# Peptides against a protein of PDB entry 7PB4: the designs that were tried, part 72

Target 1, 105 residues: chain A of PDB entry 7PB4
Amino acid sequence: KMLNIKEYKEKLLSTLGEFLEDHFPLPDRSVKKKKKNIQESSVNLITLHEMLEILINRLFDVPHDPYVKISDSFWPPYVELLLRNGIALRHPEDPTRIRLEAFHQ
Target 2, 218 residues: chain B of PDB entry 7PB4
Amino acid sequence: DALQMAVGYFEKGPIKASQNKDKTLEKHLKTVENVAWKNGLASEEIDILLNIALSGKFGNAVNTRILKCMIPATVISEDSVVKAVSWLCVGKCSGSTKVLFYRWLVAMFDFIDRKEQINLLYGFFFASLQDDALCPYVCHLLYLLTKKENVKPFRVRKLLDLQAKMGMQPHLQALLSLYKFFAPALISVSLPVRKKIYFKNSENLWKTALLAVKQRNR

## One batch from the design tools (peptide)

Design b1_p22_1_s4 (made by RFdiffusion4, then SolubleMPNN; from b1_p22_1, 12 letters changed)
Fold by OpenDDE base, seed 2:
Structure b1_p22_1_s4 (fold): chain B 105 residues (1-105), chain C 218 residues (1-218), chain A 22 residues (1-22)
Amino acid sequence: as target 1 above (105 residues)
Amino acid sequence: as target 2 above (218 residues)
Amino acid sequence: DWFDLIQNLREMVATLVELEAL
């Protein structure tokens, strides 16, 4: 039973990864190093997969405070996608924090 | 002013106490429509109203009217477009609203202040190609957005599959031709050399208004 | 359509959460 769950989880993660790559990819930032001096802080954006992983992990690691602080690595369209589709919730008092939605209510 | 009151009404929602909710709504819609077609809307007003039109807060008829009057005075913020696309993902808007949005996006493309974030949404737009109602307008949008970096093998396969299903549509052929230009090694199929690229005239709904905007900003 | 994609995403996330809770 346990082996089957682990294998199923791995398969699902792989499927999710492929799904997200196909439908919700990060824009290819061609780092055109145009030398203009504005330190556009090339904030490395994380993938939607990584964002979901962070949210899921936080839910289980810190169940009493399952909220993740939105960093500069969080691409705003992904944040809005998760919030607006009921996959994530914004903290009621701190709009910079989001949690995974509890789907099993 | 009357416009600020109208925008505020849509943003905050109907105040419970108004007995004539429909008359009030119509009054505010007409105010927005009149200003938008006469002078255009500020970027901030478009940000608010575009978000409302796609959020599902109001009925389809209201959303359609709001979206039709999303005419800029000067520019549209790319952030407004990003927010709008996120609402399309929620599925609370009708199919007709989605079509109208893509038509609007193509028509207003040159008035969007920046394209960096919109280019990042390439995958979102590409996923909408499979919708038959959206496909012509999405192809046009993708034609405007496509860079060499966007031309991936899996996207080529998807476009060829769509062509096999839908036939050689002019809008799809235009996009495939652009893909072949950027990545000739990925497209072995001989594409007819079309001298003229033909997209549906998405801008026709706003043609007069867009001419007026261009004249005011000269 | 995009709605179906989002629904699939939601379902996959929900399933992952369920599996992590076991």
Scores: peptide ipSAE 0.537, ipTM 0.542, DockQ to the pose 0.244; fails the geometry check
Fold by OpenDDE base, seed 1:
Structure b1_p22_1_s4 (fold): chain B 105 residues (1-105), chain C 218 residues (1-218), chain A 22 residues (1-22)
Amino acid sequence: as target 1 above (105 residues)
Amino acid sequence: as target 2 above (218 residues)
Amino acid sequence: DWFDLIQNLREMVATLVELEAL
């Protein structure tokens, strides 16, 4: 039973990864190269998959404070996608923090 | 002024106490329509009203009318477009509103002040190709946005799969031809050499208004 | 349909959360 759950989890993660790459890919980083003259730190954007992984991990690692601080690596359209579709929730007192929605409460 | 009052009404929502909510709504909507078609709207007014039209705050009929009058006086803010696309992700707007938005986006493309953030939304637009109603307009938008870096093997496969499913649509062929131009090694299929690229005339709804905007900004 | 895509995403995330809770 446990092996089947692990295998199913791995398969689902793979399927999710493929799904996110197909439908919600990051914008190609190549556009940031032309503003070389302003010292703005080229913040590396993370994938939606990585963002979801962070949110899921935080939910289980720190269940009493399952909120993640929005960093510059969080692409704003992804944040809005998650929040607006009820996949994530904004912290009621701190708009810079989000958590994964509890789908089964 | 009357326009500021109308925009403020849509932004703040109807004040609960008015018995004639529908008459007030229609009055303000007509005010926005009249100004938009005569003079165009300021970027700030478009920012507010475009967000309202896609948020699901009002009914589909109202949202459609607002979106149809999103005519700039000068420019549209790229941020307004990014916010609008984020609302499309929420799915609170009707399919007809989504189609109208993409038609609007193509028609108003040259009036958008910047394209850097819109180019970052390339993947979101590409995902919308699977919607048969959106596909013609999304292809046109992608034709305007596509750079060499966007032409990836998986996107080529998706376009070829769509072509296999839908047939050789003119809008899809136009996009594929552009993809072949940027990455000829990824597209082994012989595409017919079309001298003219034909997209659906998305601009027809705003043609007269856009001509007027261009004349005022000369 | 974008709505279907979002629904699929939600379902996949929900399932992953359920699996992590086991």
Scores: peptide ipSAE 0.524, ipTM 0.713, DockQ to the pose 0.230
Fold by OpenDDE base, seed 4:
Structure b1_p22_1_s4 (fold): chain B 105 residues (1-105), chain C 218 residues (1-218), chain A 22 residues (1-22)
Amino acid sequence: as target 1 above (105 residues)
Amino acid sequence: as target 2 above (218 residues)
Amino acid sequence: DWFDLIQNLREMVATLVELEAL
């Protein structure tokens, strides 16, 4: 039973990854490299998959404070996507923090 | 000022105690409309009101009127557009509101301060091509946004499938021609050389206002 | 449909959370 759950979880994570790459991909970073001049700090944006992983992990690692601080690596459209679709919630007192929504309570 | 009060009303919502909620709503809506058409709205006002129009906080009639008066004084913030697109994903707005939004986005495209984040939303817009009501306007938007890096084999297939389903539409042809320009190897089909790209005149609703904005910002 | 995509995303995330709780 446990082995089947782990395998199913891995398969689901893979499926989610593929789904997110197909429908919500980050644009290829290749375009930012050529225009040298504006020192916009090469903020390495994370994928939506990585963002969700961080949120899920935080929910289980720190259940009493399941909020993640929004970093510069968080692409704003992804943050808005999660918030607007009820996948994540903004912290009521700190707008820079978000948590995964509790779907199953 | 009257505009700040109107924007504040929409942002905070109707105060429960007013017996004449509809009259108050109409008053504030007219205030926004009047200022927007005469002077345009500040980027901050557009940010607030655009979010409200797409959030489903008010009825479709109100949302439509708000969206129709999203005329910039100078610029529209890219962040406002990103937020707006996020609301489209939630689907709390009507189909007519979505159509109007894409028309607005095309009409106001040049007034958006930056395009970097909007270009990243390419996939979101492309997904909306399957909606027959949105397709003409989405094609126009994609025509404005498409770069070489956006032209992928799977998107070419989807466009060709749409063409097979819907027939040879001028807006699809325009987008396919642009795709062929960026990636000739992906599109083997001979596209008719149309000298004129014909998109539906999405700008007609705002034509006079846009002319006024351009004149003020010269 | 975009709504279907978002719903699918929500369902996948919900399922992952359930599996992790397990």
Scores: peptide ipSAE 0.517, ipTM 0.716, DockQ to the pose 0.243
Fold by OpenDDE base, seed 5:
Structure b1_p22_1_s4 (fold): chain B 105 residues (1-105), chain C 218 residues (1-218), chain A 22 residues (1-22)
Amino acid sequence: as target 1 above (105 residues)
Amino acid sequence: as target 2 above (218 residues)
Amino acid sequence: DWFDLIQNLREMVATLVELEAL
């Protein structure tokens, strides 16, 4: 039973990854910022898959504070996608923090 | 003031308000329209109202009227545009609203304060090329956004496939010409050198308003 | 259909959460 659950989870994660790559791809990161002198840190955007993993992990790791701080690595359209589709919620007091929606009805 | 009350009504007002019966809705809508066309709207007002227009909170007629009066006093925040595009993805807005949004986005492009986040949306816009109703406006938008790094083989293939399906449309030809300029090796097809790129002047519903905005900001 | 895609995404996420709770 446990092995089957692990394998199923891995398969589902893979399927989710493929699904997200196909339907919700990251924008082309290849904006070579011309070297203006300000170390505008090439903020490496994370995938929607990685974002969801972070949110899921936070929900289980810190269930009493399941909120993740939005970093510069969070692509704003993905954040808005999750929020507007009821997959994530903003913290009521801190709009820079989001949590996974509790799908457990 | 009357504008703040109107914006507040749209922000906090009833979900799925019936368009035909609400005298209050019409009053507030007229207030927004009057201010927008006379003076333009502040970036914050556009942020609120643009999201409302695309959220599906109100009916299509109301959303259309709101979107038509998204005229900036000075600038539009790129964040407002990013949020707006995210609403387009959620599919709660009508096809006509999507068309109007892309027309608006093209018309207002120069008034958007920053383009960095909008440039990241390139893939989302490119995906909308498959919509025949959006295609002319999306081509125009992509023409404004396209950088060398956006010109990839798969996008070239998609554009050529669209050309094969739709014929040599002026807007598609303009975009392909730009792609060929950035990556001539990817486009073996001889494109007619059109000296003038003609995007359909999508009757810039805002032409007069935009001229007024430019005059006020000089 | 975008709605179908979002619904599928929601379902997959919900299933993952359920599996983690196990």
Scores: peptide ipSAE 0.544, ipTM 0.575, DockQ to the pose 0.238; fails the geometry check

Design b1_p22_2 (made by RFdiffusion4)
Fold by OpenDDE base, seed 5:
Structure b1_p22_2 (fold): chain B 105 residues (1-105), chain C 218 residues (1-218), chain A 22 residues (1-22)
Amino acid sequence: as target 1 above (105 residues)
Amino acid sequence: as target 2 above (218 residues)
Amino acid sequence: LETFFEQLKEAQEFFENLGFFH
């Protein structure tokens, strides 16, 4: 059973990766590198795939507290996408924490 | 320069020591409004002020007024738009501000210097179609952005489902018509041949300003 | 474990419905 879960998780993540790259790529911030030394905080934004991987892993590793804290690496549009589509849920008491939600249709 | 002082005020925030914060705020807001409507704003000024308007730094009334005067002198930076979309997703702005932003984005679309990064946001805009208040404006935006590569079976299904739910809305029909143009095999449904595409743009808040911008840049 | 599988299955179905697997 556990082996099947891991394999399924890996397959899911692999399949999602391509889709998410095609449909929800990160904006290329490279255009701004030239002028102002304003240290826009060198926070590397993670891909939507990586974000989902984090959420899935947290659910797997800590099912009793499956919430992930939204870091500065979480691109706000991705967070909103997940929340609006019911893929993720905010913690009821801490809006800075999200979990993978079961798609209860 | 009065404009620079006003922009600087919004950027840095109100100095704590000002007894008459509201009067100072109003003064600077009026300065921005006057310059924006008269001459337009530089791309850098729009970058600063647009982000401020959507960041939730100020109240909704102030943010709305700032957003309404985001009129370019020449161009709007694509980066400003990308950042703005990011702020919209943080959830610190009101629904009315989101609507106003999409109206603004459609109105100012031709003045955005590049579209490459905005095109990457296609999926996010498409997801916003489910918001009834945004749907008409998002359809218009998507109509401007849609390329053949964006027309996917799942998006066609979503549009048809949305049409089934909301009825045959002119803005949805316009977008579906474009989708059918790019991918006729994906849309088996007979769409009414409309000679004219109509979006809810009749009340463009910036119509006069945009005419002035176009005239100045001729 | 069952809840996790259900959630993954639901996620899969959702993403399939979004066209991830099509």
Scores: peptide ipSAE 0.027, ipTM 0.712, DockQ to the pose 0.046; fails the geometry check
Fold by OpenDDE base, seed 3:
Structure b1_p22_2 (fold): chain B 105 residues (1-105), chain C 218 residues (1-218), chain A 22 residues (1-22)
Amino acid sequence: as target 1 above (105 residues)
Amino acid sequence: as target 2 above (218 residues)
Amino acid sequence: LETFFEQLKEAQEFFENLGFFH
């Protein structure tokens, strides 16, 4: 039975989730409070797992434009982690957009 | 061995039954400090102790003392550094500990066995430039890490914005000069030709220790 | 222990093999 791509995605994300939580946890929300001038942007950072899920879903749902807009919820270390490991690619004309990178063999 | 006992104490934590927890802590901390400064620490010992120093398991005073004695006998494992950066992301350590870590990372850079994974953290380090306390040390680190592929238009813009905000700092100028070297077309601004790249290394806490390590490994 | 990067790479390879990137 070809595991439904969706089921495989969910399984993969679940398996990675534990790893990502252990090795790349989100920074504690409390650290942002002490800098005066950063407006209380109540923007909840998303987990690396959630970020990958968004990227994967975008690729599936909109394959002709698989790019996701980087929001304030995207923790910069995660974005850089994905980009530098070839997991994600920036849009060539819009550096605020990223997609999952096709590993060209 | 006294060192193994000390490392084991920090790893396992204080055994409940010791009435003199503070004296025991101090004894083990002194043992680690003495060995580290005299002989350096093995990569495995640094791996354990560095994680402890950044995990928030102990108080800030203890963590800073541990971090100050993270002196290698030979090499530091890249994996230890990656784990340490992960702890920085968790934000359980103080701002002073973060500064100390970046100072340590710059000081120990040549003793790290590999740079491949550290290079993948470039963007993380680059994001830390926005922290005024970290900026000088992060610039130095980025100066050591920057490759041509890291020099992107958006990073150039961010550096120029930072320069506009903070003024022309020597550490920022050094990094911008390196960026211009790799990608001259991205930096139209004339940078003053400084003959000497100056990072404030005068206050390197590990200078004497590193000289001793280099002498032992020759 | 597979590094995070190795696991992510494996995950990526898996997705590639599923034809999502083709």
Scores: peptide ipSAE 0.028, ipTM 0.555, DockQ to the pose 0.156; fails the geometry check
Fold by OpenDDE base, seed 2:
Structure b1_p22_2 (fold): chain B 105 residues (1-105), chain C 218 residues (1-218), chain A 22 residues (1-22)
Amino acid sequence: as target 1 above (105 residues)
Amino acid sequence: as target 2 above (218 residues)
Amino acid sequence: LETFFEQLKEAQEFFENLGFFH
């Protein structure tokens, strides 16, 4: 049973990866390093695939606290995409934490 | 320069010390509005002010006024648009601001310097079709952005589902007709042949301003 | 399943059927 779940998870993530790369790619930050405004934090953004993988892994690894803290590496459009479509849910007491919802119904 | 002071005010925020914060805000806002409608704004000014309008730094009334005066002198940077879309997705702006942004984006589309990165946001725009308030404007935007590679079976299904729900809306029909043009095999349904494509509010809030921009850049 | 959301739904159903989250 566990092996089948793991294999399925891997297959799902692989299939989703291709889909997400095609339809929800990160914009190329051709941030021309114009020096001045520091607030373009050189934060390395993760892909939607990686974000989803983090959420799924957290659900599997820590089912009693399946929430992931939103980091600066989380591109806001991805967070909104997940929340708006009911794929993720914010923690009721901590809006900086989200969990995978799709697997809790 | 009055404009530089105004932009700097919005960028840095109100300096605590002025008793008349509202009067200062209004003064700077009027400065931006006057310059934008008269001469247009530089790409750098639009970059700053557009992000401010969508970041939730100020109230909805202020954000709306800023967004309404995002009129280019020459061009809008694609990067500014990408950042703006990112802010829209943070959920700190009102629904009315989102609608206004999409109207603005459609209106200013030809003034955006490049489209490569905007085209990468196709999926996000398409996902916004489910919002009834945004749908007409998003269809218009997608009509401008759609390439053959964007026309996928699942998107066709979603558009047909939306049509089933909302009826034969002119903006949706326009987009479906374009999809059929790129991928006729994916759309078996007979679409009415429309000689003219009509999108909602072809009357642009910026019509006069856009005419002036085109005249200055000729 | 061509859509992200449909794939996730299928995944959900699969995981639920396996009793992993119950």
Scores: peptide ipSAE 0.023, ipTM 0.707, DockQ to the pose 0.060; fails the geometry check
Fold by OpenDDE base, seed 4:
Structure b1_p22_2 (fold): chain B 105 residues (1-105), chain C 218 residues (1-218), chain A 22 residues (1-22)
Amino acid sequence: as target 1 above (105 residues)
Amino acid sequence: as target 2 above (218 residues)
Amino acid sequence: LETFFEQLKEAQEFFENLGFFH
């Protein structure tokens, strides 16, 4: 049963990854803002797939505190997508933290 | 340059120590408005000011005034639009600002330098169809953006469901007609033959400015 | 866990059904 769950998780993540890449790609990073001196820490935005993987893994690894801190690598449209569709829930006391939620039909 | 000082003021924010903060803000806002309506703004100036208008850094009245004067001299960078959509998702701007942004985006659509990155946001725009206040303007935007590859069975179902909920809205019918054109096999429903595609005139606010921009770039 | 993966499948279906994205 447990092995089947891991395999199913991987298969689901893989299938979801392809879907998310096709339908929710990141905008091309090529906007090198020539801003001068501030080390624009080229915060590499993560894919929606990677974001979901992080949320899923946190739920499995730390079920009593399944919240993930939103970083600068989290593209705001992705965060909003997850929150609006009931895929993620914002922490009631800390708006910088989100968890995976049950998908409401 | 007065415009550079004004843009710099909005970018850096008000210096706390100024007793006349409101007077200074109004002065710089008027400078931006005057240049924008007279000459248009450079793409870099629009990039800065558009983000400020949507970031929630200033009050709704100021944000509205900034957004209303986002008139290009020549072009708008698609990157500015991508960043703007990101700010809209953060939710620090008012509903009225969101409506105004979509009206602006439709009005300025032809002045955006490239569409490749904006096309990648198709799904985000499509999601905004559920907002009754945004729906007319989003339908117009999607009408401009839709390619054959965007017409999917699930989007067809969603548009039909939306039509069932909202009724036969002219803007929704226009979008559905385009979907049927690209993928007739996905839309078995008979659509009423509309003689004229009708969208809310989102461009009315910028009509005079857009005419001036087109005249300057001829 | 089965419920979660069913939820993710439902999420995929939901995302597919939401058609919010491309």
Scores: peptide ipSAE 0.053, ipTM 0.738, DockQ to the pose 0.047; fails the geometry check

